Peptides against a protein of PDB entry 4KTY. Designs and how they scored, part 181

Target 1, 266 residues: chain A of PDB entry 4KTY
Amino acid sequence: YVLNDIGVIFYGEVNDIKTRSWSYGQFEDGILDTCLYVMDRAQMDLSGRGNPIKVSRVGSAMVNAKDDEGVLVGSWDNIYAYGVPPSAWTGSVDILLEYRSSENPVRYGQCWVFAGVFNTFLRCLGIPARIVTNYFSAHDNDANLQMDIFLEEDGNVNSKLTKDSVWNYHCWNEAWMTRPDLPVGFGGWQAVDSTPQENSDGMYRCGPASVQAIKHGHVCFQFDAPFVFAEVNSDLIYITAKKDGTHVVENVDATHIGKLIVTKQI

## One batch from the design tools (peptide; made by RFdiffusion4, then SolubleMPNN)

Design b2_p25_4_s4 (from b2_p25_4, 14 letters changed)
Fold by OpenDDE base, seed 3:
Structure b2_p25_4_s4 (fold): chain B 266 residues (1-266), chain A 25 residues (1-25)
Amino acid sequence: as target 1 above (266 residues)
Amino acid sequence: VEDISNSALSDSFFEELLKKLKASK
């Protein structure tokens, strides 16, 4: 997980799973220096740089440009005139070197680009890491652990009221570390996500969240366990918004979110 | 280059899914 500089990213849809190679390039010239530069830009204390919990959390924040002029600017509007289309990237090296040279955020990324760059960052710093793809990945916007789909009385979705969303697929990272800040048994793989989705205590970042904790329904542990839990376990809640302002739960579907989670095991 | 962008599921997706869900009950 640290020595392999080429990886595979899963994407597409649950019924049409696709793969692409990604060059992490953690051993390429200038990449380690750039990773250190990223931590410098984050103003990380030297003492904290040896703590994978702190490093992964800072990396989660800094790989995206939000808040702190981090590495990548996300874009999903299919207008990429001022940079490189996300699909054109083939690896992390060019992105990181551009960031180091320009000292400005690089345009543009989407989830697999964020995950690819973040994977390089983690591996470069000696943290075992892998990319995870979640199909039917929920984005819980109000932290209620549900995907609330509001319906008009005619059964059509009310887009104005529906704040939550579901990605056809989403990529994030898992990083291996001990969690002395958590109860015994919740070390190991930790979910971390640099794609800017939700604000976590003042910054667009996510994790580290214990995968074991999430698997067992423990969402009370730091960091961002409720959000990650919702990504993979949210129920689809169909709510009819009545004209009188009342809401009625019409249906619940617990079978679609997190339908398939894929990662390379070697 | 293949466009591999991820996207939010459409309103129509959920509307159709709901129809299927209702039919399965």
Scores: peptide ipSAE 0.570, ipTM 0.924, DockQ to the pose 0.880
Fold by OpenDDE base, seed 1:
Structure b2_p25_4_s4 (fold): chain B 266 residues (1-266), chain A 25 residues (1-25)
Amino acid sequence: as target 1 above (266 residues)
Amino acid sequence: VEDISNSALSDSFFEELLKKLKASK
């Protein structure tokens, strides 16, 4: 998990799983220096740089450009005139070296690009890490652990009222560490995500969230466990907005979100 | 190079899913 410099990223649809090779390049010249530079830009205390909890949380913030002029600018509008289309990237090295040279955010990334660069960052700093792909990945924007789908009375989705969304697939990272700040048993793999999705205590970051805690429904533990839980386990709640202003739950579907979670184990 | 962009599921996806859900009950 630290020594592999080439990986595989899963993408596509749950019924049509595809793979792309990604070069992490954590041993390439200048990459470690760039990772240290990222922590310098974050103004991270030296005492914290040996703590994988702090490092992974800072990394989740700094791999995206939001808030802090971090590494990557995300874009999903299919207009990439001022940079490189996300699909054109083949690895982390060019991105990180461009960031170090220009000292400005690199354009553009999407989830697998963020995850690829973040994986390099973690591995460079000696943190075992892997990329995880979640198919039917929910984005709960109000932390109620539900995917609320509002409907008109005719059964069509009301896009104005529906604020939550579901990605066909989403990639994030899992980092291996002990969690002395959590109860016994919640160390090991921790979900961390550098794709800017939600604000976490003032910055676009996510994790580390204990995978074991989430699997057992413990969402009260830091960091961002409710959000990660919702990504993989939200119920689809179909709510009809009546003309009289009342909301009625029409249906609940607990079978689709997080339908498949894939990671390369070797 | 293949465009591998991820995307939000469409309104029509959920509308059809709901129809299937109702039919399965």
Scores: peptide ipSAE 0.568, ipTM 0.923, DockQ to the pose 0.884
Fold by OpenDDE base, seed 4:
Structure b2_p25_4_s4 (fold): chain B 266 residues (1-266), chain A 25 residues (1-25)
Amino acid sequence: as target 1 above (266 residues)
Amino acid sequence: VEDISNSALSDSFFEELLKKLKASK
């Protein structure tokens, strides 16, 4: 989880799982320096740099460009004219070195690119880390732990009535650490996500969220456990939006979100 | 290079899923 500099990223659809090789390159020249530079740009105190909780949280924020001129600019609009299309990246090294050289956010990334770069960052700093792919990954925007699907009275879906969405797949990271800030038993793998999805206490970041806590339904533990829980375990709530403005729950489906979670076992 | 972009599921996806759900009940 630290020494392997080549990985596999799972993508595609739940019924058509695909893989792509990703070069982490955490041992290549300039990469450690770049990771330190990232923490410098984050104005991270030296005292915090030895704490994987703080490091992973800072990394979560800094691997994306939002808020803090971090490493990667996300783009999902299929307009990549001012940079590199996300699918063209094959590893973290070029991205990190470009960031270090230009001192400007690198364009462009999507979830697996964020996860790849973040994985390099974590591993480079000695934090065991892996990429996780979640198929049917919910994006709960209103923190209700549900994926709300609004229907018109005619039965058609109206996605404009919610900011919730479901990704066909989403990649994030799990980082291994102790959690002395949590009750005993909630150390180990922590979900961290550098893809800018939701604001967490003032900036786009996510985690570390205890995987064990989430598995046991403990969403009250820092950081961002409700969001991560929702990504993997939200119920699809079909809600009819009536003309009078009332909402009626028509159906609930608990079987689709987080249909498959894949990570390399090493 | 293959476009491996992730995407939000469409309205039509959920409409079809709902149809299946209703049919299963």
Scores: peptide ipSAE 0.561, ipTM 0.920, DockQ to the pose 0.864
Fold by OpenDDE base, seed 2:
Structure b2_p25_4_s4 (fold): chain B 266 residues (1-266), chain A 25 residues (1-25)
Amino acid sequence: as target 1 above (266 residues)
Amino acid sequence: VEDISNSALSDSFFEELLKKLKASK
């Protein structure tokens, strides 16, 4: 998980799983220095740089450009005229070196690009890390651990009221570390995500969230466990918005979100 | 270059899914 400089990222659809090779390049010239520079830009204290909890959390913030002029600008609008289309990237090296050289956010990334760069960052700093792909990945926007789908009375989705969304697939990272800040047994793999999705205590960042905690429903454990839990385990709640302003839950589907979670094993 | 962009599921996806859900009850 630290030594492999080439990886595989899963993408596509749950019924048509595809893979892409990604060069992490953590041993390439200038990459470690760039990772250190990223922490410098974050103004991270030297004392914290040895703590994988702090490092991974800072990394989750800094790999995206939001808030802090971090590494990557996300774009999902299929307009990439001012940079590189996300699909054109083949690895982390060019992105990180461009960031270091320009000292400006690099355009553009999507989830697997964020995850790829973040994986390089973690591995460079000696944190075992892997990329995880979740198919039917929910984005809970109101922190209620549900995917609320609002319907018109005719059964069509009310897109104005529906604030939550579901990605066909989403990639994030898992980082291996002890969690002395959590009860015994909740160390190991921690979900961390640098794709800017939700604000976490003032910044677009996510994690580290204990995978074991998520699996056991311990959403109260720091950091961002509710959000990660929702990504993999939200129920689809179909709510009819009546003309009189009342809301009625008509259907619940607990079978689709997080339908498949995959990662490459060493 | 192959476009591997991820995307949010469409409204129609959920509408169809709901229909299936109702039919299964």
Scores: peptide ipSAE 0.560, ipTM 0.920, DockQ to the pose 0.898

Design b2_p25_5_s1 (from b2_p25_5, 15 letters changed)
Fold by OpenDDE base, seed 3:
Structure b2_p25_5_s1 (fold): chain B 266 residues (1-266), chain A 25 residues (1-25)
Amino acid sequence: as target 1 above (266 residues)
Amino acid sequence: SLPDEHFLSDSFFKELLEKLKKEKE
């Protein structure tokens, strides 16, 4: 999980799984220097750089441009006029080197791009890491561990009221580390996500969240376990917003979120 | 024909939404 510099990222739909290659290039010239530069930009103290918990959390913040002028600017508007479309990237090297040279955020990324760059960052720094794809990935924006989907009386989604979202797929990373800050048994793979989705204690970052803790329904452990849990195990609540202002729960679906989670062992 | 972009899946709601629409009509 450190030595391979080329990987596969899963995407698409649960019923039509697709793969794309991604060049991590953690051993390419300038990449380690860039990773160190990223930590410098984060003003990370030297003592913390040996702690994978701190490094992965800082990385999750710095791979996205929000808050701290990190590596990648996210965009989902299908315009991408002032940079490179997310789909055009084939690896991390060009992105990281551009960031290092320009000292400005690189445009543009989406989840697999963020995950690819973050994977390079982690592996470059000696942290075993892999990319995970979650199909029917929930985005809980109000920390209630459920997806509230508001419908008009005609059955269409009310986009104004529906703040939560369910993505066809979402990519994030898992990093291997011990968690001495958690109870015994919650080390190992930790979910970390650099795609800017929600604010975590002051900035757009996510994790490390213990995969073992999440699997066992423990959301009380740092960091961002409730959010990650919601991504993979939210109930869908379909609510009809009546014209009179009343809300009626039409349906509850507990089976669709996190339908499939895929990672490739390399 | 499936895009690789991150988006809200239409297929996710399609069946239920169609049923709900029919019930309301």
Scores: peptide ipSAE 0.108, ipTM 0.700, DockQ to the pose 0.369
Fold by OpenDDE base, seed 1:
Structure b2_p25_5_s1 (fold): chain B 266 residues (1-266), chain A 25 residues (1-25)
Amino acid sequence: as target 1 above (266 residues)
Amino acid sequence: SLPDEHFLSDSFFKELLEKLKKEKE
């Protein structure tokens, strides 16, 4: 999980799983220097740079350009006029080297690009890391651990009322570390996500969240465990918005979110 | 090959809801 410089990222649909190759290139010339530069731009003190908890959290913030002029600008509008379309990237090296040379955010990324670059960052700094793909990945934006889907009477989604969203797939990272700040047993794999989704204590970042804690339903532990839990275990609450303004719970589905979570074994 | 877009369409939710209703009948 540190030495591999080429990986596989899963994407597509749960019934049509696809794979793509990604070159991490953590040993390529200039990549380590770029990772150090990223931490410098984050104004991370030297004492924190040896702590994988702090490093992964800073990396989560800095791989995206929001808040801090970080590495990648996200775009989902299918225009990409002032940069490279997310689908055109094949690895992390060109992105990181462009960031280092230009000292400006690189355009553009989506979840697998963020995850790929973040994986390089973690591995480059000696943190074992892997990419995880979650199919039917929930985005809870109101921290209620459920997806509130508002429907019109005709069955179509009311986009004005529905603030929560579900992705057909989403990629994030897991980083291996001890968690002395958590109870015993909650070390190991930690979920971290550099795709800018929600604000976490003032910045677009996510994690590290203990995978073991989340697996056992413990969402009270830092960092961002409720959000990560919701990504993989939210109930879908279908609410019909009536013409008279009343809301009626039409259905509840506890089975579809996080239907399949895939990661490379080696 | 190009990666798929991140989305769940309105039609998906409607279809899913219809299936769930039928399963409960």
Scores: peptide ipSAE 0.124, ipTM 0.739, DockQ to the pose 0.756
Fold by OpenDDE base, seed 2:
Structure b2_p25_5_s1 (fold): chain B 266 residues (1-266), chain A 25 residues (1-25)
Amino acid sequence: as target 1 above (266 residues)
Amino acid sequence: SLPDEHFLSDSFFKELLEKLKKEKE
């Protein structure tokens, strides 16, 4: 998980799984220096740079450009005139080197690009890391651990009322570390995510969240366990907004979110 | 809509809802 400089990222749909190659390039010239530079830009104390908990949390914030002029600007509007389309990237090296050279955020990324660059960052710093793809990945916007989908009477989504969203797929990272800040047994793989989705205590960042904690429903454990739990285990609540202003729950689906989680195993 | 990009479709939710309704019938 540290030594591989080329990886595979899963994407597509649950019934049509696709793969793409990604060059992490953690051993390429200038990449380690860039990772250190990223931590410098974050104003991370030297004492914290040896702590994978702090490093992974800082990395989750800094790989995205929000809040702190981090590495990547996200874009999902299919208009990428001022940079590189997310699909054009084939690896982390060009992105990181551009960031180091220009000292400005690089355009543009989506989840697999964020995950790819973040994976390079983690591996470069000696943290075992892998990319995880979740199909039907929920984005809980109001922290209620469910997806509230508001529908018009014609069955179309009411975008004004619907704040939660579901991605066809989403990529994030898992980093291997001990968690002395958690009870015994919740070390190991930790979910971390650099795609800017939700604000976590003042910054767009996510994790580390114990995978074991999430699997066992322990959402009270730091960091961002409720959000990660919702990504993989939210119920879909379909609510029809009637013309008279009333809301009617039409369906509840507990089977679609997190339907498949895939990662490359050694 | 690019297949390798994130997408959220209103039609997806509608289709899913219709399937769920049929399963309850």
Scores: peptide ipSAE 0.124, ipTM 0.721, DockQ to the pose 0.603
Fold by OpenDDE base, seed 5:
Structure b2_p25_5_s1 (fold): chain B 266 residues (1-266), chain A 25 residues (1-25)
Amino acid sequence: as target 1 above (266 residues)
Amino acid sequence: SLPDEHFLSDSFFKELLEKLKKEKE
């Protein structure tokens, strides 16, 4: 998880799983220097750079351009007029070297690009890391651990009332570390995500969230456990908004979110 | 091959809603 230079990223649909190769290039010339530069831009002190908890959380914030002029600008509008389309990237090296040379955010990325660059960042700094793909990945925007889908009386989705969203797939990272800040047994793989989705204590970042904690429903453990839990285990709540302003729960589906989670094994 | 972009939530919900409607009929 540190030495592998080429990886595989899973994408597509749960019924049609696809794979893409990604070159991490953590040992290429200039990449370590760029990772150090990223931490410098984050104004991370030297003592914190030896702590994988702090490093992974800072990396989660800095791999995206929001808040801090980090590495990648996300775009989902299918235009990409002022940069490189997300699908055109084949690895992390060109992105990181461009960021280092230009000192400006690189355009453009989506989840697998963020995950690829973040994986390079973590591995370059000696943190074992892997990319994880979650099919039917939920985005809970109000921290209620469920997907509220509002329906019109005709059964169509009310897009104005429905704020939560679901991705066909989403990629993030898991980083291996001890968690002395958590109870015994919640070290190991930690979910971290650099794709800008929600604000976490003032910045667009996510994690590290203990995978073991999430699996056991311990959403009270730092960091961002409720959000990660919702991504993989939220119920779909279908709510009919009646003309009189009342809301009625019509259906609950607990089987679709987080239907499949895939990662490459060494 | 190039990765597919994310689907909008509407496309996902439409498929599920169609299934739900059929179950209610």
Scores: peptide ipSAE 0.122, ipTM 0.727, DockQ to the pose 0.617

Design b2_p25_5_s2 (from b2_p25_5, 12 letters changed)
Fold by OpenDDE base, seed 1:
Structure b2_p25_5_s2 (fold): chain B 266 residues (1-266), chain A 25 residues (1-25)
Amino acid sequence: as target 1 above (266 residues)
Amino acid sequence: DLPDQHFLSDEYFEKLLKELKEKKE
């Protein structure tokens, strides 16, 4: 709910599900101004600021620092020099206020930090939003809707050929809006993701993608539906790369990716 | 140590495949 300023984010492993508290603080002093500042930095036209489709897409781009010096710098190296470790953050307010004050990207975030800040951004602007956690979240980087795992003949993974990856878990957001740009029935919850994962038409952003469309197997609708679909529905394809250069599909697992998706209703 | 959010390892999938093969046989 837009009025809720504290939430719970799910993380960890499927066999060891964990929760962390997150303070969104969308009503705290300076937060609304910061959200407006973010849109200003994005050079978003005033006419578009009332459109949740445009706002959520811009937000997905600007909450990450890539391309546009947005809010958060992602890091997964477990060092986090010259900044705050992702696990040290407890809410969005300090991050957003630091961004507004310094006018430079804030270090550092991982998926739940991005999702937390993005949730604040959306709620602050009156867009109902919630965080979704997907366990065994696929990262399809060749847009074939599969998680291709290449194997050596001995059964070991060929890390050089295997380009796709799977997160132990990944958090993104769902935003509630109408989608007049899509066929009837595909409004409602829209998946949006500010964690920089893939380039979408020139920028690291994702969504809004219709959750209803994805649930019904429609991935042809804007924006980034194939990527979101792959995160939750990709088949694991085990492919043996032969020495002669031929590829043989050894096994297919259609049940592992997106095995557990957790979200709270607004 | 791995970060909180991390990619699953090669060993994870190797083990998973082994289990899958054993389950089918």
Scores: peptide ipSAE 0.622, ipTM 0.928, DockQ to the pose 0.589
Fold by OpenDDE base, seed 2:
Parts: sequence; C-alpha cells; structure tokens
Structure b2_p25_5_s2 (fold): chain B 266 residues (1-266), chain A 25 residues (1-25)
Amino acid sequence: as target 1 above (266 residues)
Amino acid sequence: DLPDQHFLSDEYFEKLLKELKEKKE
C-alpha cells in the first residue's frame, strides 16, 4: 500500500468492469518535494504534518483546485480546452511536477485522476493508501442520507426538484491510520476523497471517515461520515410531486446505490 | 458524448423505476 508505484484503478460499469493502469511515482525525483509544497501551500503547520488525520484531510482539500488553488481542476463536460483531457493522464508524476513548476492548478481531472494524485500524496508521506471504486455512487447534497428522485405525475423525472445525483462510478481513497479521536475500533481504513463534491466545513474536502464506522452505520463520527455513507448506502426514493403540492413516495430501491465496491486486494 | 465519469441521466432512473414497478406487479 506504500511501496507499489504502479496501480490499477477500476472503472466503467457494473456489467462491464474496466481497469486502467496508473503510475503513482511516489519515488520519482521531485514528487516528495511537491507533496511538501502542497502542504506549504495549504499553510499547514509543521506540527500537524506528522498527524495522518490532519494530513489526509488537508490533502483531500488541496488535491482539488477549489478554495485554495490546489492541484487539479475537475471537468466533466467532455470539452477540455486549455488543458489535458482526464483520460490522457497515465500517472501522478506529470501532474504534480507541473503543479510544482507552474504553481497553478493543473487541468483537468475526474475522479480517478484525483484519486491517483491523492494516492501518490498519501503514500509519499508514509500513509498507506489505496483507491476504491464505487459503482452507482450517490451524491447526496442535502445530507438526508437518501437519493431523492422527484417525479412528475407522468413518471418523468422532475429535474428542478431533483437535486441529488448518482455517478456511474466514483473513485476515492482509503488511508490507513489510527483514530485516537474516535472510540476504540474505528481506526484502520479511512475514506478520504479529493474529488470536489461537497463543502465540508468551509471547503471542498472529504474525510477521513472511518470505514468501520460507516459499515456499522455510525455516521456521527468525524469527518464527513454521512456523505460517505450516502455514497455507498443511500436508498433511491422515488417521490411523485403532486399538482396539489403534496409528495408521495412511489417506490424505494435499497439495492442500487453502492451495488459494487472494488479495491485492489494487495 | 459523455465523459468517462458522469452522472446518470434522468432517463436512466425513469427506466429503472419502470422496471421496478413491473417487478412488483
């Protein structure tokens, strides 16, 4: 989880799982220095740099460009002018070195690019890390732990009322650390996500969220456990908005979100 | 054309709901 400089990232669809290679390059010249530079740009104090909880949370924020002119600019519109298409990247090294030299955010990334760069960042700093792919990954943006799909009376989706979304797949990271800030038993793998999805206490970041806590439904534990829980366990709630303004739950699907979660075993 | 990572469309959920309703019948 620390020594491998080349990895495999899962993507595609549940019924057509695909893999792409990613060169993390944590041992390449200038990469560690760049990771330190990232923490410098975050104005992270020296005392916190030895704490994997703080480091992973800062990394979650800084690998994306939002808020703090971090490493990567995300783009999901299939038009990537003024940069490199996300699919053209093959590893973290070029991205990190470009960021270090230009001191400006690098364009462009999607989830696996963010996860790849973040994985390099974590591993460079001695934090065991791996990439996780979640198929049918929910984006709950109102923190109710549900995927609310609002429908017209004719059964069509009401896009104006429907605010939540579902990714075909989403990649994030798991980082290994103790969690002395949590009750005993909730250390180990922690979900962290650098893809800018939701604001967390003032900036786009996510985690560390205890994987064990999430598995057992303990969403009260910091950080961002409700959001991560929703990504993997949200029920699809189909709600018909009636003409009279009332809402009626038409159907509930508890089996679709997080249908498959894949990570490298090694 | 859609990017590699993308949000599922409205049509996807409409179809899914239809299938779900048919399954319950």
Scores: peptide ipSAE 0.616, ipTM 0.927, DockQ to the pose 0.574
Fold by OpenDDE base, seed 5:
Structure b2_p25_5_s2 (fold): chain B 266 residues (1-266), chain A 25 residues (1-25)
Amino acid sequence: as target 1 above (266 residues)
Amino acid sequence: DLPDQHFLSDEYFEKLLKELKEKKE
């Protein structure tokens, strides 16, 4: 989780799982220096740099360009003008070195690019980390822990009313650390996500959220446990919006979101 | 053409709902 400099990232579909190699390059020249530079740009105090909770949270914010001119600009429009298409990247080294040299955000990334760079960042700083792929990953936009799908009376989805969304797949990271700020038993793997999805207390960041807490439904534990919980456990709620303004629940699917979660053991 | 990572379409959920209704019957 720290020594491996080449990894595999899962993507594709549940019935057609695909893999791509990713070079983390945490031992390459200039990479550790760049990670320290990232923390400098975040204005992180030296005292906090020894705390994996603070480091991982700062990393989740700084690996994306939003709010703080961080490392990567996300793009999902399939155009990618003025940069490199997400699929063209093969590792973290070129991205991080470009960021360090230009001192400007690098274009462009999608979830696996964010996760790859974030994994390098964590490992460089001595935090055991791995990439997790969640198929049918929910994006709860209104923080109700549900995926609300609004339908017209004819059964078609009402895109205007439907604010929640589901990724075909999404990659984030898990970082290993103790959590003295949580009750005993909720240390270990913590979900952290640098892909800009939701605002968390003023910044696009996510985690660390205790994986054990999520598994046991303790969404009250910091940080961002409700969002991570929703990503892997949201019920699909099909709601018919009637012409008279009333809403009727037509169906509930509790088995679709987070159908498969995959990560490497090493 | 869709990017590698993308949001599932409206049609996907419409089809899924249809299948779910069929399972209940």
Scores: peptide ipSAE 0.612, ipTM 0.926, DockQ to the pose 0.603
Fold by OpenDDE base, seed 3:
Formats: structure tokens, C-alpha cells, sequence
Structure b2_p25_5_s2 (fold): chain B 266 residues (1-266), chain A 25 residues (1-25)
């Protein structure tokens, strides 16, 4: 429900689920104006602003600073010089107002911060939205829908060859909308993600991807369905890189990625 | 010392693989 301005975001580990409160503040002074400003910065035409597909995709791009000087700069190296540590944020309001005032990206965010701000953005613009947490969330870098873990012959991971990664947890958003651009039945909740992970047709953005389509293995539908599918359903492929240059699949784990996906009901 | 959200370590997967192999035996 769009009227709730305080939420709970799940994080932590699958065996130790934690929650943090997040104030979306979609009704606070200046927040709607800031959301409109974000769309202005994106140079989004007026005709598109009434289309939740376009709005959510633009929002996905603009909530992160990459490409377009959007709202948030991510940091995952535990160094937060010249900004605020991601864990220090408690809501979207301060972030959005700072962005509006400074007209520069705000530092720093991680997935739940991106998701929190994006949730505010969507709700401000009348799009029902919620945050989803995926534990053991895969980051597929080569779009093969697998988490390829390359190993040395001794069983140690070869970090140079291993390009894919897995987050301990990852948060993104689901936005409710019709999808007239997709076959019947693939409307409803759409996965959208503002955390800068992969380039999508020239910009760091993700979605909207039909949740129903993904659940049924349909990854051919726009937008970024393969990436989202991989986040929740990638097989862990353990590949031994032998000294002779050959690659041998040693083990496959199809149960680890996306082991738990949780969201607060709205 | 680690960010709240972080990539799982190499050691994590090495351990996981070991456990997986043990289960198959």
C-alpha cells in the first residue's frame, strides 16, 4: 500500500534474518518535488511520465549516480570518505532532499539504500512498490544465467577467472503495473533495481522485469529478465581450470542461489 | 570490517564445495 511511509527491510543472513526500519517519507515536504526533479534531470518527456513502465525504468537508472549523475553513489569497500556510511541512513527523505539541494549525487548507498530511495520515488509517483530481499543473490556478469566458479586444481577459487559474484543478500524493488508490451498474464509485480550492477542497453538500470514471467522461466521478455532470473535462480557451477587449459565441471549446486526471498506485504 | 552487503568470499565457496562433495560421498 502506497500510504505507508515507514517500512521494514530485511537483510543479514539466511540463517539470521535481520530487519531495519526505513522511512520512505513520500508525503514529506519537498519529496514529490524532488522526484519530479529526478525525472527532469533524466530529461524524461512529459508523455512518458504517465507510463509506469518508462517511469520505473528511468527511476532505476536515476536512483543510482552512474551514467547520469543520479541520486546515490554506491560503495561496497567499507571506505566512505566524503560521505555518509550506508548504514547511517534511516530513510529516503534526507537523501532526496540533499540531492535536490546540492544537485549532486549523494554518498553513499548499498542495496537497501537504493531500494529505499527507489521505493519512495515509485510511491511518490503513484506506483505501488515494495522492497524485496534475496539472500544469496547472484550477480551474473556474462548473461549466461549461471554462477560460474572457477577453481584451481587444488580446489581453491581462481579469482582471476571467476567473474560472477554472489551477494550475501540483495534488495531490489517490485512495482505494480500493467504490461501491455508483454503477453497477457505478465503484468502485476515487476522487478526493478536501482542498485548499479549491470549495464542494460547503455545504462546501469534494471527492469521492469515481469515477476510472473521470471517465475515461469520466461526470460525473453523486456526488461532485463535474464539478469533478474539469474539473481534468484542461477546454478552454482564449479569449474576446474586444469593446467592443460581445459575446463571441467566438477559440481553443480542448483539450490543455493535465491534460497530465500522475502518481502513485506503491502 | 565487511560492508553490510558484500560479495561472498572465495573461502565461502571453497567450504561450500567441500561440504557438497562430502554429501555426495
Amino acid sequence: as target 1 above (266 residues)
Amino acid sequence: DLPDQHFLSDEYFEKLLKELKEKKE
Scores: peptide ipSAE 0.615, ipTM 0.926, DockQ to the pose 0.586

